# Designs tried in a protein design run: peptides against a protein of PDB entry 7PB4. Part 10

Target 1, 105 residues: chain A of PDB entry 7PB4
Amino acid sequence: KMLNIKEYKEKLLSTLGEFLEDHFPLPDRSVKKKKKNIQESSVNLITLHEMLEILINRLFDVPHDPYVKISDSFWPPYVELLLRNGIALRHPEDPTRIRLEAFHQ
Target 2, 218 residues: chain B of PDB entry 7PB4
Amino acid sequence: DALQMAVGYFEKGPIKASQNKDKTLEKHLKTVENVAWKNGLASEEIDILLNIALSGKFGNAVNTRILKCMIPATVISEDSVVKAVSWLCVGKCSGSTKVLFYRWLVAMFDFIDRKEQINLLYGFFFASLQDDALCPYVCHLLYLLTKKENVKPFRVRKLLDLQAKMGMQPHLQALLSLYKFFAPALISVSLPVRKKIYFKNSENLWKTALLAVKQRNR

## One batch from the design tools (peptide; aimed at target 1 I5 K9 L12, target 2 F154)

Design b1_p15_2 (made by RFdiffusion4)
Pose (drawn by RFdiffusion4):
Structure b1_p15_2 (pose): chain A 91 residues (1-28, 43-105), chain B 212 residues (1-189, 196-218), chain P 15 residues (1-15)
Amino acid sequence: KMLNIKEYKEKLLSTLGEFLEDHFPLPDVNLITLHEMLEILINRLFDVPHDPYVKISDSFWPPYVELLLRNGIALRHPEDPTRIRLEAFHQ
Amino acid sequence: DALQMAVGYFEKGPIKASQNKDKTLEKHLKTVENVAWKNGLASEEIDILLNIALSGKFGNAVNTRILKCMIPATVISEDSVVKAVSWLCVGKCSGSTKVLFYRWLVAMFDFIDRKEQINLLYGFFFASLQDDALCPYVCHLLYLLTKKENVKPFRVRKLLDLQAKMGMQPHLQALLSLYKFFAPALISVKIYFKNSENLWKTALLAVKQRNR
Amino acid sequence: TDEVIVLEEISLRLT
């Protein structure tokens, strides 16, 4: 059961990365890829379940933040505009 | 054959400025609907015309008439439905066309050969609940399509939030009651749906439904 | 398993 889940996760992650690079590229400060941004969000969602918010730095490309906001992937902090969290789809 | 000429004409896409082309388009569309309303269309022709109508090609009237004449002689391929959901996801489709398509998918539900690959698109179907123009028809579709495996906690939470936003709407209540039946531990709270008139009810489709 | 669910939703919504 565990190995099956692992194989599925790895396959999903690799195909997601390829899809992101194919459909959501950077234009050319130092910006990070959308993949790294999603990784930071996922990591913070499970590492700190009581505060899953991550600060928005200059490396976050505003179009990526807005993209994640429009599609219900990322959520804004009720008061602090510099923080965003990942939607807890698992619950 | 008389119908294949019209299928090929519609596969060629829209053509030049109209000198006599309006009459030609009308003749081809009349031929298709005559065949559809007399004895029905085959799976291949439906696979072609449904995806042509849900694409950006041709105007709204042509797509509306094609959707209103999508009547199967036997069955409907599910792969055609999958391609139709993809075309919906493309976004170059009219709102009224989307509503008509969801009405058609509800009406033609028992004429799809397989529905497992269509159930795999439950997420795409569910995401369309945000749109308040598609909300009743999407709810009607999900009432038919929902299995036990589809009742995920996230969807229950989002459906409860939508019920709180819109109120206890009939279609939302019916879908929520189905979710309660399938997963009572995740939440506490088939049949009549408004605007559920079968627009595609020909006589032969009726005898096939009764034979079903 | 929970992370897989999140990845599926992300993949779906960005499709």
Fold by OpenDDE base, seed 5:
Structure b1_p15_2 (fold): chain B 105 residues (1-105), chain C 218 residues (1-218), chain A 15 residues (1-15)
Amino acid sequence: as target 1 above (105 residues)
Amino acid sequence: as target 2 above (218 residues)
Amino acid sequence: TDEVIVLEEISLRLT
């Protein structure tokens, strides 16, 4: 039974990962190094998969404060996507913090 | 030139607490408006000003006026659009600005130099269909973007669910009709044969300007 | 597991 649950979890993660890559890829920011000093801050954006992993881990690791601070690595369209689909919630007092919905509760 | 000074003002922000901040702002805004409507703006100018309009750096009235004059001389960079979508999602712009942006995006769609990166945003735009205020304009945008590869069973289901919730909206019916065209096996529901696809006329705000741009680029 | 429930719900909402 436990082995089947682990295998099922791995399959879900794999399938979700593939789905996210196919339908919600990051835009190729061609860092065209055009010389103009606009430090387009080379902030490495994380994938939607990585973002979800962070949110899931926080939910289970710190259930009393499941909120994650939105960093510059969080692509704003991904944040909006999660909020619109009811997957994540903004902190009521701090709009710079989001949490995963506790679907298991 | 006057345009460079105006763009520079918006980019760098108002320098000194001068008593004439509002007069200076209005002067530069009028300069941008005048050039944009007469000649159009360069792609670089649109890149800068579009981000400013959506970043929340200025008040809603100013942002609205800037966005209304985002008229290209020739082309709009797809990178500018991708960046703009990011700014739109940061939550510093008003709902009315978001609607105006999608209207602008539909109106200016043919002037965007490439569509490859915008097509990667398909899933994001599709999720925005749930916003009642955006839905008509997002349907129009998706109608322009949709390829056969975008027509998936889960998206068909979501569109049908949305139709069940919102009713048979003309813009939603137009998109569903396109989906049925690409993948008839996925849509068993008989769609009314609409002779005309009706989207809200997003182009009305820029109709004269768009005609002028097309004439200059012929 | 609680994690599986969460993953299933995320998948359901995105798909």
Scores: peptide ipSAE 0.732, ipTM 0.929, DockQ to the pose 0.381
OpenDDE base, seeds 1, 2, 3, 4: peptide ipSAE 0.731, 0.732, 0.732, 0.731; ipTM 0.928, 0.929, 0.928, 0.928

Design b1_p15_2_s1 (made by RFdiffusion4, then SolubleMPNN; from b1_p15_2, 7 letters changed)
Fold by OpenDDE base, seed 5:
Structure b1_p15_2_s1 (fold): chain B 105 residues (1-105), chain C 218 residues (1-218), chain A 15 residues (1-15)
Amino acid sequence: as target 1 above (105 residues)
Amino acid sequence: as target 2 above (218 residues)
Amino acid sequence: MKELEVLEEIYRRLS
């Protein structure tokens, strides 16, 4: 039973990862090297998969404060996507913090 | 150049020492508006001003006026659009600004130089269909963006669910008809053969400006 | 088990 659950989890993670890459890819940062000082702060955006992992981990690691601070690595459209699909919630008093939705409640 | 000074003002922000901040702001805004409506703006100017309009740096009235004058001289960079979508999601702009942005995006769609990166945002735009205020305009945008590869079973299901919730909206019907065209096997529902596709506000605020742009680029 | 359920629900909401 446990082996089947582990295998199923791995399969689901793989399927989810592929799904996220296929349907919600990051835009190609065409770093047009044009010299204009657009200090586009070279903030490395994380994937939607990585963002979800952070949110899931926080929910399980710190269940009494499951909120994650939105960093510059969080691509705003991903945040909006998660909010719109009811996967994440903003902190009611701090819009810079989000949590994974409590699906088990 | 008066336009360069105006763009620079918006980019750098108001110099604290100016006693007549509002008068200066209005002067520069009028400069941008005048040039945009007469000649259009360069892609670089649109890049700067579009981000400013959506960043929440200025008040909603100013942001609205800036966004309304985002008229290209020739083209809009897709990179500017992608950046703009990011700013839109940060939550510093009003709901009305979001609606205006999507109206602008639909209106200016043909003037965007490339669509590859915008097509990557398909999933994001599709999720925005759930916003009742945005839904009509997002449907129109998706109608313009949709390729056969975007028509997936899960999206069909979501559209049908949305239709069940919202009713038979003309903009949803238009998008569903396109989906059925690309993937008839996925949509078993008989859609009324509508000869005319109706999207909300087909007459955009930029109709006259767009005609002028097309005439200049001929 | 709880993590799997969370993953399933995320996938369900996105797909």
Scores: peptide ipSAE 0.704, ipTM 0.927, DockQ to the pose 0.353
OpenDDE base, seeds 1, 2, 3, 4: peptide ipSAE 0.703, 0.703, 0.703, 0.703; ipTM 0.928, 0.927, 0.927, 0.927

Design b1_p15_2_s2 (made by RFdiffusion4, then SolubleMPNN; from b1_p15_2, 6 letters changed)
Fold by OpenDDE base, seed 4:
Formats: sequence, C-alpha cells, structure tokens
Structure b1_p15_2_s2 (fold): chain B 105 residues (1-105), chain C 218 residues (1-218), chain A 15 residues (1-15)
Amino acid sequence: as target 1 above (105 residues)
Amino acid sequence: as target 2 above (218 residues)
Amino acid sequence: EEELEVLEEIYLRLS
C-alpha cells in the first residue's frame, strides 16, 4: 500500500509538472536587449511548479504560519492564477504574503 | 522635444521641487495625448508609458488617461504586453484600469508585432474568465488568440461550467462557437448558429485612432 | 497522505 501511494504521488507530480509546463509556461524573457545597465533585476522567475512546491512545503513545514513572502522571483500572473483558482490566499494583514489554501478544512 | 520631456517626466517621476506639480503633470499628459491621437506613439514610448499606467505610480485618473492614449504609430511590442500583464497582476491598478487594459489589448491586437509570447499567456487569460468584469473582454481576446491546439477538454469543461453559472452570454457563445469549429468532437452541446459574432467591445474607444494608424502604415 | 491530497486538489483546480 505504501509503495503504491509513493508511486502514485510520483506519477501525479510528473503529470502535474507536465501540465504546468504545457499550459502555464513562463514567457521567454530572453530578449534582454543588451542595452543600458537598467538593472532590470535579473531575478530569475521561478516556474509555477516551483512556486507550488514552495507553498506546499511551507504548509507542511510550518503549519502554524504557512505564509510565504512573495519575492521578485514570483511571477505576478502566477500569483494571480493561484489566488483566482482558490489554491492560494493572501495574508489578511500583509498582501505580500500568501499561503496555500487548506483544502482539508 | 515636448513628447520626450513628457515621457521623461512620467518615467523619472516629478522632480520634488516643482511647486506646480499638478499643472506640470497635466501639461505632460496633454502632450502625450496630443501626439498619440495625431501621430501615434513609438513602440518604445508605449513600452514606458504602458508600464507607468499599470504600475500604480500615479493616480487612477492619470493612469486611465495614459492607457487611453496608448496608440501606436506603427507597432506595439509583444514584450510590452507581457510586462503589462505582469503589472496588472501586482494589484496596484484599479479594476476599471484592468478592464480598460483588456479593451485596449483587443483593440490594438493587430498592431502587436508578434503573438508567440502572448499565446503562452493563453492559460492565464483563460483563468481570468472567472472575473465577471473582465469576462466579456477576455472572451474577445481569447477569440483572437485561440488556435486548435488551445482547445482542450478541460478548457471546454470550464467554459461550459462558466456558461452554466453566467448564462448564455454572447461573448461566451462566440468563444464556444470557435472552440466547436476547431474541435467539434469536444462540444456535444448544440450551439445556436450565430451569423454574427458579438463582443461588447464593438464600440471601440480607439476607432478613429485605429483608422489613422492603418492609413499611416499603408 | 495529506500531501497527496493537496497535490490532487491543486491539479483539479488548475485542470
């Protein structure tokens, strides 16, 4: 039974990852024209998969404070996507923090 | 020139020392408006001003006026649109600004230089259908973006669910009809044969400006 | 088990 759960989890993660890549890819920002030192903060955007991993991990690692601070690596459309689909919630007092929704409540 | 000074003002922000900040702002805004409606703006100017309009740097009234004059001389950069969508999601712009942006995006769609990156945003736009205020305009945008490869079973389901909640809206029907055209096997529901596709954005705020742009680019 | 349920729910909400 445990082996089947692990295998199922791995399969689900793989399927979810593929789904996220297919339907919610990051825009190709590669056309950084070499122009002037406007430090457009070279902050590498994380994938939606990585964002979800961070949120899930925080929920399980720190269940009493499951909020993650929105960093510059969080692509705003992904944040909006998660909020709109009820996957994430904003902190009521701090809009810069989000948590994974507690689906079991 | 006057336009460069105006764009520079919006980009760099007001110099602290100006006693007449509001008069200066209005002067520069009128300059941008005048050039935009007469000649259109360069892609670089649109890139700068579009981000400013959506960044929340200025008040809603100013942002609205800037966005209304985002009229291209020739083309709009796809990159500008992608960046704009990002700013839209940061939450510093009003709901009315968001609606106006999607109206603008639909109106200016043909003047966007490329569509490859915008097409990658398809899933994001599709999720925005859940916003009642945006839904009519997002449907129109999706109608313009939708390719056969975008018509997936899960999107059909979501669209039908949305229709069940919102009713038989003309904009939803238009999008569903396109989906049925590309993938008839996915849509078993009988759709009314609509001879005319209706979108709310039939009264284009930029109609005159768009005609002028097309005439200049001939 | 709880993590699996969370993953399933995320997938269901996105798909």
Scores: peptide ipSAE 0.706, ipTM 0.929, DockQ to the pose 0.367
OpenDDE base, seeds 1, 2, 3, 5: peptide ipSAE 0.704, 0.705, 0.704, 0.699; ipTM 0.928, 0.929, 0.928, 0.926

Design b1_p15_2_s3 (made by RFdiffusion4, then SolubleMPNN; from b1_p15_2, 8 letters changed)
Fold by OpenDDE base, seed 2:
Structure b1_p15_2_s3 (fold): chain B 105 residues (1-105), chain C 218 residues (1-218), chain A 15 residues (1-15)
Amino acid sequence: as target 1 above (105 residues)
Amino acid sequence: as target 2 above (218 residues)
Amino acid sequence: MEELEVLEAIYERLS
């Protein structure tokens, strides 16, 4: 039974990872550095998978304060996607913080 | 030139010393509007001004006016559109600005230089169908973007669920008809054979401007 | 809440 749960979890993680990669890829920010000093801060965007991992880890590591601060590495469309699909919630008093939704509450 | 000064004003913000901030803003806004409607804007100018309109730097009235004059002289950079979508999601723009952006995106779709990166946003746009205010315009956008490869079983399910909630909306029916064309096996429901794909094209704010752009680029 | 349940819920909402 436990082995079956572990295998199922691994399969789900793999399936989710592939799904995220296929349907929600990051835009290619290979903006040709034309010479103009637009300091487009080369902010390394994280994948949707990495974003979810951060949110999940925070939920389990700090359950009394499960909120994550939105950094520049968080691609805004991903944040919007998670909020719109009821996967994440904004902090009621601090819109720069988001949490994973409590799916079983 | 006057346009460069106007764009520079919006980019850098008001220089502290101007006693008549509102008059200066209006002057520069009118400059941008006049050039945009007469000649169109360069891709670089659209890149700058589009970000400003969506960043929340100015009030909703100003942002709306800027967005309404995002008319290309020749082309719009795909990169500008991708950046704009990012700004749209930061939550500093109004719901009306979001609607206007999607209307603009549909209206200007043919003038976007490339579609490769915009096609990567397909999943994001599809998720935006749940917004009742955006849904008609997102359906139209998706109708323009949809390839056979985008027609997946889970998206068909979501569209049918949305139809069950919202009813048989013309824009949703148009998108479903396209999905059925690409993947008839996924859509068992008999869709009314609408001879005319009806999107709210009648309210294209840019109809006259688009004709002028097409004439200049011929 | 188990991690598996969270993953299932996320996948269900996205797919």
Scores: peptide ipSAE 0.693, ipTM 0.923, DockQ to the pose 0.349
OpenDDE base, seeds 1, 3, 4, 5: peptide ipSAE 0.690, 0.691, 0.691, 0.692; ipTM 0.922, 0.922, 0.923, 0.923

Design b1_p15_2_s4 (made by RFdiffusion4, then SolubleMPNN; from b1_p15_2, 7 letters changed)
Fold by OpenDDE base, seed 5:
Structure b1_p15_2_s4 (fold): chain B 105 residues (1-105), chain C 218 residues (1-218), chain A 15 residues (1-15)
Amino acid sequence: as target 1 above (105 residues)
Amino acid sequence: as target 2 above (218 residues)
Amino acid sequence: MEELEVLEAIKLRLS
C-alpha cells in the first residue's frame, strides 16, 4: 500500500509538472533588447511548479502561519492564476502574503 | 521634443519641487494624447507609458487617460504586452483599468508585432474567464488567440461549466463555436447556429485612431 | 491532510 502511494505520488508530481509546463509556461523574456541602460531587473522568475512547491511546503512546515511572502521571483500572472482558481488565498491584512487554500472541506 | 519631455516626466516621476504639479502633469498628458491621436506612438514610447499606466504610479484618472492614448504609430511590441499583463496582476490598478486594458488589447491585437509570447499566456487568459467583468473581453481575446492546439478537453469542460453558470452568453457561444470548429468531437452539445459572431465592440474607443494608423501604414 | 491530497486538489482546480 505504501509503495503504491509513493508511486502514485511520483506519477502525480510528474504529470502535474508536465501539465504546468505545457499550459502555464513562463514567457520567454530572453528578448534582451540590446538597448543599454534599462537594467531589466535580473530577477529570476520561478516556475509555477516551484511556486506551488513553496506554498505546499509552507503549509506543511508551518501550519500555524502558512503564508508566503510574494517575492520578486513570483510572476504576478501566476499569483493571479492561483488566486482565481481557488488554489491560493491572500492574507486578509497583508496583500503581499499568500497561502495555499485549505482543501480539507 | 515635447513628447520626449512628457514621456520622461511620466517615467522619472513628478519632480517634487514643482509648485504646479497638477498643471505640469496635465500639460504632459495632453502632449502625449495629442501626439498619440495625431501620429501614433513609437513602440518604445508605448512600452514605457503602458507600464506606467498599469503600475499604479499615478491615479486612476491619469492611468485611464494614458491607456486610452496607447495608439501605435506602426506596431506594439509583444514584450510590452507581456509586461503589461504582469503589471495588471500586481493589484495596483483598478478593475476598470483591467477592463480597459483587455479592450485595448483586443482593439490593438493586429498591431502587435508577434504573438508567440502572448500565446504562452493562453492559460492565464483562460483562467480570467471566471472574472465576470473581464469575461466578455477575454472571450474575444481568446477567440483571436485560439489555435487547434489550445482546444483541450479540460478547457471545453470549463467553458461548458461557465456557460451553465452564466447562461448562454454571446461571447461564450462565439468561443465555443470556435472550439467546436477545431475539435468537433469534444463538443457534443448542439450549439445554436448563430449567423453572426457577436463580441462587444471594444474597438469603438479607438475606431478613428485605428483607421488612421491603417491608412498611414498602407 | 496528505501531500497527495493537496496535489490532487491542485490538479483538479487547474484542469
Scores: peptide ipSAE 0.664, ipTM 0.931, DockQ to the pose 0.350
OpenDDE base, seeds 1, 2, 3, 4: peptide ipSAE 0.662, 0.662, 0.661, 0.662; ipTM 0.930, 0.929, 0.929, 0.930

## One batch from the design tools (peptide; aimed at target 2 W87 C89)

Design b1_p16_1 (made by RFdiffusion4)
Pose (drawn by RFdiffusion4):
Structure b1_p16_1 (pose): chain A 91 residues (1-28, 43-105), chain B 212 residues (1-189, 196-218), chain P 16 residues (1-16)
Amino acid sequence: KMLNIKEYKEKLLSTLGEFLEDHFPLPDVNLITLHEMLEILINRLFDVPHDPYVKISDSFWPPYVELLLRNGIALRHPEDPTRIRLEAFHQ
Amino acid sequence: DALQMAVGYFEKGPIKASQNKDKTLEKHLKTVENVAWKNGLASEEIDILLNIALSGKFGNAVNTRILKCMIPATVISEDSVVKAVSWLCVGKCSGSTKVLFYRWLVAMFDFIDRKEQINLLYGFFFASLQDDALCPYVCHLLYLLTKKENVKPFRVRKLLDLQAKMGMQPHLQALLSLYKFFAPALISVKIYFKNSENLWKTALLAVKQRNR
Amino acid sequence: EVEVLEEISLRLKLAA
């Protein structure tokens, strides 16, 4: 059961990365890829389940943040505009 | 054949400025509906015309008439429905066309050969609940399509939030009751739906439904 | 985590 989940996870991740690079590229400060941004968000969601917010730095491309916001993937902090969290789809 | 000429004409897409083209389009569309309302269309023709109508090609009236004449002689391929969902996801489709398509998918539900690959699109179907113009028809569709495996906690939470936003609407209550039946531990809280008139009820479709 | 990834993949396909 564990190995099946692992195989599925790895396949989903690789295909998601390819899809991101194909459909959500950077334009050309130092910006990070959308993949790294999603990785940071996923990591913070499970590492700190009581504060899954990550600060928005200059490396976050505003179009990516707005993309994640429009599609219900990322959520804004009720008071702090510089923080965003990942939607807890598992619950 | 008389129908294949119209299918090919619609596959060619819209043509030049109209000198006599309006009459040609009308003749082809009349031929298609006559065949559809007399004995029905085959699976291949339906696969072609449904996806042509749900694409950005042709105006709204042509797509509306094509959708209103999408009556199967036998069955409907599920792959055609998958491509139709994908065309919906493209977004170049009219709102009224989307409503008509969901109405058609609800009306033609028992004439799709397989529904497992359609159930795999439960997520795309559920995401359309945000749109308050598609909400009743999407709820009617999910009432038919929902299995036990589809009742995930996230969907229950989002449906409860939508019920709190819109109120206890009949279609939302019916879908929530189905969710309660399938997963009572995730939440506490088929049949009549408004605007559920079968627009595509021909006589032969009626005899096929009774034979079903 | 898998469910989160599936929803992200689904929603980004809609955004595409």
Fold by OpenDDE base, seed 1:
Structure b1_p16_1 (fold): chain B 105 residues (1-105), chain C 218 residues (1-218), chain A 16 residues (1-16)
Amino acid sequence: as target 1 above (105 residues)
Amino acid sequence: as target 2 above (218 residues)
Amino acid sequence: EVEVLEEISLRLKLAA
């Protein structure tokens, strides 16, 4: 039973990952190295899949403080997507922190 | 030149020493407006100013005025649009600014240099259909962006659900008709054969400017 | 965790 659950979880993650890549990919920032020294903070954006993993892990690892700080690696459209669809919630006192929605109601 | 000074002002912010910050802001804003409507703006200028308009750096009135004068001399960079969408999602701009942006995006769609990256944002635009204020303009945008590969059963269901909720809106019908064209098997509902697709005239704000741009690029 | 993933998947499919 546990093996089946693990396999099912892996399958779900894989399927979700594919879905996210197909429908919500990161924009290809053509790093055209044009020499202008504007420190475009080459902040490496994480995938939506990675973002969700962070949120899920935080929820289960630290259930009493399930909030994650929004870093520069969090692409704003992803954050908005999660918030708008009730997948994530902003901290009531700190809008720079978000948590995965507790669906176990 | 005056335009460079104006753009620099908006980019770097007001220099602390000016007692009349509002007058200076108005001066630079008028400079941008005048150049934009007369000659259009370079892609680099649009890149800078578009981000400023959507970043919430200035008040809604200023942002609105900036966005209204985002008229290209030749082309708009798709990168500017991608960045703009990012700023839009940060939530520092007003709802009216968001609507105006989508109107602008539809109006200026043909002047965007490339569409590959914008097409990657299809899912995000589709998600925005749920916003009642944005829905008409997003439908128009999606109508311009939709390819066969974008037409999926779950999206069809979503559109039908929206139609059930909002009624048979012309913009939804237009998008559904396109979906039916690409995937007739997914849409069992008989869509009225409308000979004319009716979207809200998003171009009305820029009609004169767009004509001028087209004339300059011939 | 599986339930959470299922719900997330569902919501994202509804969004997209």
Scores: peptide ipSAE 0.564, ipTM 0.892, DockQ to the pose 0.309
OpenDDE base, seeds 2, 3, 4, 5: peptide ipSAE 0.559, 0.554, 0.553, 0.555; ipTM 0.888, 0.885, 0.887, 0.887

Design b1_p16_1_s1 (made by RFdiffusion4, then SolubleMPNN; from b1_p16_1, 6 letters changed)
Fold by OpenDDE base, seed 1:
Structure b1_p16_1_s1 (fold): chain B 105 residues (1-105), chain C 218 residues (1-218), chain A 16 residues (1-16)
Amino acid sequence: as target 1 above (105 residues)
Amino acid sequence: as target 2 above (218 residues)
Amino acid sequence: MIETLEEIYERLLLAA
């Protein structure tokens, strides 16, 4: 049973990952290196998969404080997607923090 | 020139010391409006002003006016559109601004230089179908963007569910018809053969401006 | 965790 659960989890993660890449990919920001000295800190955006991993891990690792601070690496459309579909929730007092919703608690 | 000063004002923000902030703002806004409607704006100017309009830096009235004058001289950069979509998701703009943006995006679609990055946003646009206010315009946008590869069973189900909820809306029917064209096996329902796909094009705020742009670029 | 993943996947399927 445990092996089947692990295998199923891996399959589910793989399927989800593929789905996310197919339907919610990051836009290719052509960093036009225009030499303008504005150190636009090329903040590397993380994938939706990575974002979900962070949220899931936080929920399970720190259930008493499951909130993650929204960093510059969080692409706003991803944040909105998760919030709009009830996958994530904003902290009631700090809108810069979000948590994964606990669906089965 | 006057336009550069106006764009610079919006980009840098009002200098605190101006007692006549509203008059200055109105002056610059009128400058942008006049140039946009007469000659169109450069892609760089649209990039700057579009982001400003959607960032919530100014009030809704100002943002609406800026967005209404986002008329290209030649082309709009797809990067500007991608950035704009990001700003929409930050939630600092009003619902009416979001609607206006999608109307603008549909109206200006042919003037966008590339579609590759916009096509990657397909899923996000599709997700916006759930918003009743956006749905008609998003359907039109999706009609323009949809490729065979985008037509998936789960999206078909979603569209049919929306149809069940909202009724047989012309914009949904148009999109479903396109889906059926690409994947007839996924849509068993007989769709009325509508010879004319009617998206609410009659409300194009930019009709006159677009005609002028097309004439200048011939 | 599996149930959470399933729910996320289902919700995203409904969104996309």
Scores: peptide ipSAE 0.548, ipTM 0.864, DockQ to the pose 0.335
OpenDDE base, seeds 2, 3, 4, 5: peptide ipSAE 0.545, 0.543, 0.538, 0.543; ipTM 0.862, 0.861, 0.859, 0.866

Design b1_p16_1_s2 (made by RFdiffusion4, then SolubleMPNN; from b1_p16_1, 6 letters changed)
Fold by OpenDDE base, seed 1:
Structure b1_p16_1_s2 (fold): chain B 105 residues (1-105), chain C 218 residues (1-218), chain A 16 residues (1-16)
Amino acid sequence: as target 1 above (105 residues)
Amino acid sequence: as target 2 above (218 residues)
Amino acid sequence: MLETLEEIERRLRLAA
């Protein structure tokens, strides 16, 4: 039973990952290294899959403080997507922190 | 030149020491407006000003005026659009600004240099269909962006659900008709054969400006 | 966790 659950989890993560890549991919930021000194902080954006993993892990690892700080690696459209669809919630006192919604509690 | 000074003002922000901040702001805003409507703006200028308008750096009135004068001389960079969409999602701009942006995006669609990155945003635009205020304009945008590969059963279901909720809206019908064209097997519902696809507000705020741009680039 | 993943997928599919 546990092996089946683990396998199912892996399959679900894989299918979800594929879905996210197909429908919510990151834009190809051609980092045109234009030499202009604007330190465009080449902040590497993480995928939606990675963002969800962070949120899920935080929820289960630290259930008493499930909030994650929004970093520069969090692409704003992803954050909005999660918030708009009730997948994530902003911290009521700190808008820079979000948590995964607890759907079954 | 006056335009460069104006753009620089908006980019760098008001210098604290100016006693007449409002007068200076108005002066520069008028400069941008005048140039934009007469000659159009360079892609670089649009890139800067569009982001400023959507970043929440200035008040809604100023942002609206800036956005209204985002008229290209030749082309708009798709990168500017991608960045703009990001700013919209940060939530520092008003709902009216979001609507105006989508209207602008539809109006200026043909002047965007490339569509590859914008096409990657298809899912995000589709998600925005749930916003009643944005829905008509998003439908129009999706009508322009939709490829056969985008037509999926779950999206068809979503559109039909929206139709059930909102009624038979012309913009939604137009998008559904396109979906049916690409994937007739997914849409069993008889859609009225509309000879003319009509999106409301086809008369955009930029009609005169767009005609001028097309004439200059011929 | 599985239920959470399923719900996330469901909601994202409804959004996309």
Scores: peptide ipSAE 0.558, ipTM 0.873, DockQ to the pose 0.335
OpenDDE base, seeds 2, 3, 4, 5: peptide ipSAE 0.543, 0.545, 0.547, 0.550; ipTM 0.861, 0.866, 0.864, 0.867; seed 3 fails the geometry check

